# Ledger of designs, part 240: peptides against a protein of PDB entry 4CIC

Target 1, 148 residues: chain A of PDB entry 4CIC
Amino acid sequence: KVSTKGHYGVQAMFDLAQHFGEGPVSLKSIAERQGLSEPYLEQLIAVLRKAGLVKSVRGAQGGYILAREPRDIKVGDIIRVLEGPIAPVESVSQDDPEHSLKFDFSVTKSVWEKVKKSIEEVLDSITLADMLKDAEEAQMAQGYMYYI
Target 2, 147 residues: chain B of PDB entry 4CIC
Amino acid sequence: KVSTKGHYGVQAMFDLAQHFGEGPVSLKSIAERQGLSEPYLEQLIAVLRKAGLVKSVRGAQGGYILAREPRDIKVGDIIRVLEGPIAPVESVSQDDPEHSLKFDFSVTKSVWEKVKKSIEEVLDSITLADMLKDAEEAQMAQGYMYY

## One batch from the design tools (peptide; made by RFdiffusion4, then SolubleMPNN)

Design b2_p30_1_s1 (from b2_p30_1, 13 letters changed)
Fold by OpenDDE base, seed 3:
Structure b2_p30_1_s1 (fold): chain B 148 residues (1-148), chain C 147 residues (1-147), chain A 30 residues (1-30)
Amino acid sequence: as target 1 above (148 residues)
Amino acid sequence: as target 2 above (147 residues)
Amino acid sequence: SRAEELLKEITSGEILELVGDGPIDRLLAE
């Protein structure tokens, strides 16, 4: 399960990337396009703004814009901002609540560290610009299927 | 969070790998070494046995052995067996219970699929034999620090 | 690290439920 915050945060940032250079976008419009509640989106945007990934524009045509170009925002940057430093939550297994998952087993810890590193590398390899490109390619592929 | 099942399953399989070729190991001994409850370990071993990763040996010196050599068992194989096909549980986000996480957004779905693939590749790249080697190297490194 | 956090989220089951019912999804969910 991707956290709801991570999932919707990436969607919201992608929506802003699609409108990059067109001016400020209202939260309402993002919420409608992405199927999000406006209050939930407000919370996400507040975090993203504080982290300097999004800027608020004031005025009659106010709203939000990406603070940087889509090519300069990694998916990993978005996820890191939204999820924060995960405190080592002692995952109490539902199946064995008496056993705190101490990753005390050095060898198994190394396995999970490798997994973690791989996830980070993947998320840091994908920018909002890459996502925009993928979306364009997907639309072209769908358009080509309608013309055949 | 690695699932408790995945974590302890890998530990139990690693314990069996350390004793590979020495004969059957009792669940009690594995539980003691790995800090697991015996009943919990019984459940894990039952699943692993059904999947053909572990064999039960009957008799006075009965117990469990790896069904294959450590080099032929990937960490990914262990995880796949223990976690099974997860029914698509509509993850109701705790933060927004009214919004079912429909991965309807094709572009974001592709990101998570890439992450999943990367995890699978990593877990499939690590065998129990690799873990044994890493453990030996770590012991040697600790031994060298004491010298 | 942020990757630990993502791993935690993935392993908490939230990310894995989003990606599907595979065994890796469960590992990351718990």
Scores: peptide ipSAE 0.029, ipTM 0.696, DockQ to the pose 0.158; fails the geometry check
Fold by OpenDDE base, seed 5:
Structure b2_p30_1_s1 (fold): chain B 148 residues (1-148), chain C 147 residues (1-147), chain A 30 residues (1-30)
Amino acid sequence: as target 1 above (148 residues)
Amino acid sequence: as target 2 above (147 residues)
Amino acid sequence: SRAEELLKEITSGEILELVGDGPIDRLLAE
């Protein structure tokens, strides 16, 4: 499962990317557009800001901006930042602490490590700029469908 | 998370691959070698058998064998079989059913679809034969460290 | 889709437990 945090974090960063160069965006406006709770978004933005992916702008039209260009922010960077400080919710699997899945078999572990590496490579291959381009292409495709 | 089912299913299939050509293997012997409970393994094997990945052999030395050669069984095939009938454990996230992550944004959905596709490609690129080869290479590397 | 079901299981957190507590591991666990 993409963590709810990872999902909403990418959505919030994408919203900031769509407004890149237009000045600071309020958390309220992001929350409204992305269907997020404002308190939850505040927590996400705090983590992203501490990691240097977003900047806070002070003033009457205060808010947040991307700290870097959309092309210089990978989806993988966003996920790494959000997953780092998020304590694994101890799903207290009440199952016996002694039956830790001792992945004793190096071979089975290697399969899952390959999967992990592949996920990392995919997430590191996608930038916010790529996401913006995909959104523009989708809008153009919809526009062409209305003119036919 | 690789489901505990997926993990143990791959382990059980790998054990059968290691014994491929040696005749039927008892569930008890697989359970002992892989550190699995026998009742849990019975459930996994039942699903794998129904999917045609394993065969049951009847008799005094009865047990299970791979239904196909290790090179013809992908890890992805095993996972698809185990995940299909296994109802996703509704982790009842008690969180509000209305806050279904409406992945409403087609663009964010596309990122996760790319991740999914990549996972499928990796799992479909690994056969039980590849796992056997990796195990042999690991044993050889350990043998060289002792000389 | 079969792919969605596979993702649901992979993302149900079990793969994360298998691969470790890294950021990507947590993405797969949730």
Scores: peptide ipSAE 0.025, ipTM 0.697, DockQ to the pose 0.059; fails the geometry check
Fold by OpenDDE base, seed 1:
Structure b2_p30_1_s1 (fold): chain B 148 residues (1-148), chain C 147 residues (1-147), chain A 30 residues (1-30)
Amino acid sequence: as target 1 above (148 residues)
Amino acid sequence: as target 2 above (147 residues)
Amino acid sequence: SRAEELLKEITSGEILELVGDGPIDRLLAE
């Protein structure tokens, strides 16, 4: 599962990408648009800021901006940042708690490594700029459906 | 996470692939070789049998065999069978239980769909025959390190 | 590795909830 953190982190970063170049965005406004609790978003933004993906802007019209252009932020970068401090949920297999998934079997390990590599390649192939483009295309498609 | 079921299911199927053509393999022998509990393996094998990936052979030397050749069983097939009945674990986000991940955001949905598709393609590109070949190559490489 | 943790999280079922109802969705959710 993309952790709730990964999911909402990508949403928050995408919201900031949509407002890139328009100035700082308040956490409140992001939370409202993305359907997130403001305290939860504060935690996500703190991690993203520490990783240098988000920048805080001070002042009466202060808030947050992307620290880089949308084209320079991969979805993979966001996920790596958010998953780093997330303790591996020890998936206690409810069915057999004693067998820690020791991926000791070299052949099965290689299968999962291939899956991992594929996921990383996909996430690293998608930038926030790509997501912005996809959103624009989706909006145009919806607009055309209302005119038909 | 590849579920414990998915992981152990692939291991059990791989064990059966290693013995393909040698006759039926007992659950006990699979469990011993793969480090699985026999009761847990019984559950996995029951699902795999129902899906037609494994066949039961009756008799004193009875046990289980692959229902198809190793080249005709994809890792993706095994995973689909084992994960099919697994209810989506409602990941209660511990941090905000009220917000069910309504994946209502179309753009983020498309990202995860691309990830899903990529995983499916990878798992469907690997057969039990490919795993057998990889195991043989790994054993040969280990043998050469001892010389 | 961090990448193994990512894979664990992806496979722990959260991605599966994101990707919809399916066997691979469950693999990613577990």
Scores: peptide ipSAE 0.025, ipTM 0.695, DockQ to the pose 0.142; fails the geometry check
Fold by OpenDDE base, seed 4:
Structure b2_p30_1_s1 (fold): chain B 148 residues (1-148), chain C 147 residues (1-147), chain A 30 residues (1-30)
Amino acid sequence: as target 1 above (148 residues)
Amino acid sequence: as target 2 above (147 residues)
Amino acid sequence: SRAEELLKEITSGEILELVGDGPIDRLLAE
């Protein structure tokens, strides 16, 4: 399960990418467009801001902007920032308390390490600019389906 | 978190791979070596057997064997078998019941689909034979540190 | 490590839930 935090964080960052160059975007507007609660988004934005991925703009037209260009923000960067403060969900695997899943078996651990590395590589290969491009292509494809 | 089921399932299959060609292995012996409860292992083995990854051998020296050679069993095959019958854990995301994470946003969905594909490719690239080889190499490396 | 946390999150099923109802999704969700 992509953590709700990771998912919504990527959505929020993507929303900011869509408005990049248009000026500050209010949290309210992001929340409305992305179907997020404003309080939840505020927490996400606080983390993202602290990590330097977003900037707060003060004033009458205040809000948030990306701190870097969409091409300079990887999905992996967003996930790393959001997952960092996520308290290790103590796997309360309620079932057998004593067997802390000591992944003691070195060989099995290596399999999961390979999986992890692959995930990181994928997430680091996707930028917000790539996501913008994919969105544009999808809209064009939908537009063509209405004209046929 | 790799599900406990996936993790232990891979461990159990790896144990059977280590004993491949030596005859049937008892669930008790697998459980002891892998630090698993025997009842839990029995459930895993039942699923793996139904999927045709393991065979039951009857008799005085009864137990389980791999149904195929270690080189013909991918980690991905094991995971697919074990995760299939895992009842959709109703993500009792207790928090907001109404917002079923309708991954309504197509672009974000595509990111996760790419991640999924990558995971599948990795798991499908690793066989039990590869794991055996890795274990042998690790043992050799430890042996050389003692010398 | 950050990598371990990412793996934990991925394996905690959160990333897998995003990816779908596949076996890998469940593996990473638990």
Scores: peptide ipSAE 0.023, ipTM 0.699, DockQ to the pose 0.146; fails the geometry check

Design b2_p30_1_s2 (from b2_p30_1, 15 letters changed)
Fold by OpenDDE base, seed 4:
Structure b2_p30_1_s2 (fold): chain B 148 residues (1-148), chain C 147 residues (1-147), chain A 30 residues (1-30)
Amino acid sequence: as target 1 above (148 residues)
Amino acid sequence: as target 2 above (147 residues)
Amino acid sequence: SEAERLRKEITSGEILELVDDGPIDRLEAE
């Protein structure tokens, strides 16, 4: 399962992509459109800003913008910023030393590494621009259904 | 991250694959070899047995065996049994109704569906027989480094 | 830093909990 953080982070970034070129967007407006709590979004945006994916604009029309064009931001970039490296296996929390996966079973590890690689490839193959295009296509398809 | 259940389940099944054809293996022996607690392994094996991936053998040499040949068991089969359907997005626990992902944002959902599909394809491409082969190859490679 | 703490808090939720770490006990109930 993608974490809630990854999910909401991608949603927030996608919202900013939809408004790319229109100027700064307020966190409140993003939160409202994406069904996110504003405080939670503020935390996400802070991380994304620190990573250089988002820029803050000051002023009366202050808010946030994408720091790069939608085509230059991969979903994988967003996920890596928010969640860190995609770990295939949960490092068993050091808190239960008895359950420390002591057995570096190389073969089982290789399975999870393949999974990790596959996920990374998928996420790195999708840009915010691709998502925008998919959204436009979906809207057009819905529009045609109302005219039939 | 693969859950601890999925990880240990694959380990346990792989151990059974390594002993396939040798007869029933005790849970104790699997637990010892795989570094698992016996009680935890018992729970995993119960689920795997119910799903028909493992068989219990009764008797003095009682234990467990794979229910199918290693080539006929995919890693994906093991994971689906232990963890259920690979869900791309955590269903926000119903416990916080306010955070119910009400917005069926079709586009974001499609991203996670692609991830899910990719994971399934990988896990379904790997059998226990493939893992056995990889283990043999790794052992041979280590043996050559000592000479 | 607060941002690092947030990142740790964010990153501690590992991306792909492919598998619900639900207690094994739930496996008996289905």
Scores: peptide ipSAE 0.025, ipTM 0.753, DockQ to the pose 0.446; fails the geometry check
Fold by OpenDDE base, seed 3:
Structure b2_p30_1_s2 (fold): chain B 148 residues (1-148), chain C 147 residues (1-147), chain A 30 residues (1-30)
Amino acid sequence: as target 1 above (148 residues)
Amino acid sequence: as target 2 above (147 residues)
Amino acid sequence: SEAERLRKEITSGEILELVDDGPIDRLEAE
């Protein structure tokens, strides 16, 4: 399962990708279009900015832009920034000694490593440019359904 | 990320697979071998039993066995039983209306569906029999490193 | 049913419990 953070982060980045080349987008406008809380979006954008995925533009028409072209941003890059390394098993925080995964059975570990690798491969295979293309194709398909 | 529940569930099922054909295994013995809390294991086994993945044997030498051969139990089957359907996105519980994923943007949904499919394919490609084989190979490799 | 309750209690540990939105621990830049 992807966290709400990862989900909304990808949505926000996709919104910025849709407006790439049009200039800065306000957080308010992103929040309105994506149905996000503006305060929550501010937190996400702060993290994404610190990671160098977005840039802030100052001024009266200020806002945010993608720091790189949509083709140069993988979904995996966004998720790693927001959620950290994709771990296959949540490391039970060492703080509960009674529930520490004491027996890291090598075989079970290998299963979860395979899952991790698969997730990483999928997320790294999808760029914001791929998502833009998929959105355009979906819009065209909807347009054709209205003409039939 | 796999939950602790999924992780321990797979470990417990794998322990039962290692003893498949030897008769019933006590929860205590599984807990000791796998480093699990016995009360926690009781909860896991109850769910797995209800799902028909394990059977209880009654008597003085009672315990649990796999309900099917190790080759007929996928890791994906265990995870689905313990955690339910592999959902790509956690449905934010409807109880916080402000954080309900209101805008299920179709394109983002498709990304998570691809992730889900990939996870399912991996987990459904691994059986308890495959895990047994991997364990045997690992033991043999360790044995050869000591000679 | 008790089994549904146990499933809810156990499934409330969703597979990918992504980290509880604990407050973004401000990693204080030390």
Scores: peptide ipSAE 0.022, ipTM 0.741, DockQ to the pose 0.055; fails the geometry check
Fold by OpenDDE base, seed 1:
Order: sequence, then structure tokens, then C-alpha cells
Structure b2_p30_1_s2 (fold): chain B 148 residues (1-148), chain C 147 residues (1-147), chain A 30 residues (1-30)
Amino acid sequence: as target 1 above (148 residues)
Amino acid sequence: as target 2 above (147 residues)
Amino acid sequence: SEAERLRKEITSGEILELVDDGPIDRLEAE
């Protein structure tokens, strides 16, 4: 499962992508459009800014913009920034030291590594530009259904 | 992350696969080899048995066996039984009803559906027989390093 | 780093749980 954080982070970044080239977007407007709490969004944006995926603009028309073009931001980049490295298995090592997966059977580990690699490949294959294109296609498809 | 349940479930099923054709394996022996608590393993095995992936054998030499050949059990089958459908996004809907992801933007959902599909394809491409083969290859590689 | 601290605060360690540990108890009830 993608964490709520990853999900909301991708939504916020996608909102900024939809407004790319139009100038800075306020956190309030993003929160309203994406159904997020403004305080939660502030935390997400702070992390994304520190990672260099977004820029803050100061002034009366201040807010946030994407730091790069939508085509230069992968979904995988957003997830890695917000959640860290995509780990297929929770290192069970932290909770019960006695139940250290001592028998980290190399074979079971290899299964989870294959899953990890697959997830990374998918997330790295999708850019914010791809998401914008998909949104436009979906909107066009809806528009055509109303005119038929 | 694969849950601890999924991880341990795959380990337990793999242990049963390694002993396939040798007769019933006791939960105690599986627990010892896999570093699992016996009570936790009992819960996992109960679910796997209900799903028809394992069979219980009664008697003095009782225990558990795989219900099918290792080649007929996918890792994806084990995970789906233990954890349910592979969901890419936690349905945020349960914790904060007010923060219902009202804007389930079809586009963001499609990203997670692609992730889900990819995971399913990987897990459904790996059988317990594939895992056995990988273990044999790893053991042979280790044996060749000692000579 | 401060970014790592913020990541920890926001992520609460919930990485992409591919598989929700639904309580084993729910599978007995269905």
C-alpha cells in the first residue's frame, strides 16, 4: 500500500503540475482542490521543497511552484522523497529483536527484491507530464460522452 | 512493504515445499527452522489451510503438507490468502471520514492501479518450485566456493 | 538531516505496505 503520505504527496505535486507556468499556487488553494488539510499539506510541501521538487515564491502572489518541468519529475522521485527508499519488506528487525529474521533465507529475500524492483520501475516510468496527459484524455472522453 | 504476515507465510510455505513428498511436517519443526514463534505459525497455517494451500495430517507423525505441488502454488496465491487483495493505496477512508479522499482523482488512482498490477504480475510469476530451484542454485554456488 | 527528521515525522515509518497486515482475526470471521 502506498502510504497516505505518498498518495497525498502525488496529488499535491500533480496539482502543481496542472498549474505549471501559471505562476505560484497557494497552499490553501491546493488543499481545497485536493481535499487536504492545510497543515498536513504544509508538512508535505516542506519535505518536497527541501528535496528540491518544489520552490517557494515570496510576495503578495506568493506560493509554490514545481522546481522542474512536469516531464522531469517522476512519481518515483516523489515517493522516494516522502517515504524514503521503496522497501519491499519491513525490516522486521526493529520490533522484536528476539524474532530477528535470523533465517533471512536468501531465497525469500530475492522474492521481495523482485517486487521492489518492479514497483520502482513502474513509479520511475510515470512522470507528472504523463499524468497531465492522462487527465486531458480523461476530460476529453467525458466531454465527448456529454455531446453524444 | 510486504507485511510480516506475508513474509512469514511465504517462509512457512517454502519450508513445506522443501519437504514436499517427505510426509507431514510438524509446526514446531517449521517454527524452529524459520525462526518463527509456534503460536504465530499456528495462526498462519490455519489461514493457509482454510484457503486450501496446506493440508493437516492427523496421527503420531502428523503435521502439515502442501495441498498442491510446489509448481502449482504461486507466491501471489499465498499473499492473497494471507493479506487479501493486493491494494496499492491504503483506503484512507477508514481513519478520517472527513478527509475522505473526495477527490479520488482518476489519474492518481490509475498510478496506484499500475503499481498493483505490477506487483501482482511479479508475485504470480514466482512459484514455490521456482523458489526451490533458486535455493538449490544458491546452495550449489556456495558449495563451489568451498572447493 | 532535517529532511530525514521531517520524513520520519511525516512517514511515521509507514512505507508502502504492499500488504496490509489485516488482523489475522478477520480472515477467520469470513
Scores: peptide ipSAE 0.024, ipTM 0.744, DockQ to the pose 0.355; fails the geometry check
Fold by OpenDDE base, seed 5:
Structure b2_p30_1_s2 (fold): chain B 148 residues (1-148), chain C 147 residues (1-147), chain A 30 residues (1-30)
Amino acid sequence: as target 1 above (148 residues)
Amino acid sequence: as target 2 above (147 residues)
Amino acid sequence: SEAERLRKEITSGEILELVDDGPIDRLEAE
């Protein structure tokens, strides 16, 4: 399950992608369009900014822009920034140190590593530009359904 | 992240696969070998039994066995039994109904559906028999490093 | 770092929580 953080992070980045080239977008406008809490979005944007995925523009028409073109930002990049390395298994190591999964059974670990790799490959195969294209195609399809 | 439940479930099922054909294995022995709490394992095994992946054998040498051959049990089957359908995104829908992700933006949903599909494909491509084979190969490789 | 703190505050949920379908207790009730 993608965390709410990852989900909203991708959603916010996608909103910025939709406005790429139009100038800075206010957090308020992103929050309103995406149905996000503005304070929550501020935290997300702060992390994304620090990672160099977003730039802040100061001034009366200040706000945020993508730091790179939508084609140069993978969904995987966003997720790694927000959530860190994609870990397939909650390392049980944090709860009861005595119930350290003593048997790092290499075999079970390998299963989860395969899952991790697969997720990484999928997320790294999708850019914000791909998402923009998908949105355009969906809008065209809806437009055609209203004309039939 | 695979839940602790999914992780331990796969681990327990793999232990049963390693002993497949040797007769019933006690929960105590599984718990000891796998480093699991016996009470926790009892709960996992109950679910797996109800789903028909494990059989209980009664008697003095009672315990549990795989209900199917290791080749006929996918990791995906185990995960689906323990965790239900693989969902890529926590549907925020369960927490604050008012903050229902109103914009089911079809595009963001499609990203997570692709992730889901990929996870399912991976988990459905791995059987307990594949895991057994991997374990054997790893053991052989270790044996060769000592000579 | 401040980024790590923000990550921790934001990342209280690891990415791939495969649905902790909650305690096993719910599966026995069906």
Scores: peptide ipSAE 0.024, ipTM 0.750, DockQ to the pose 0.390; fails the geometry check

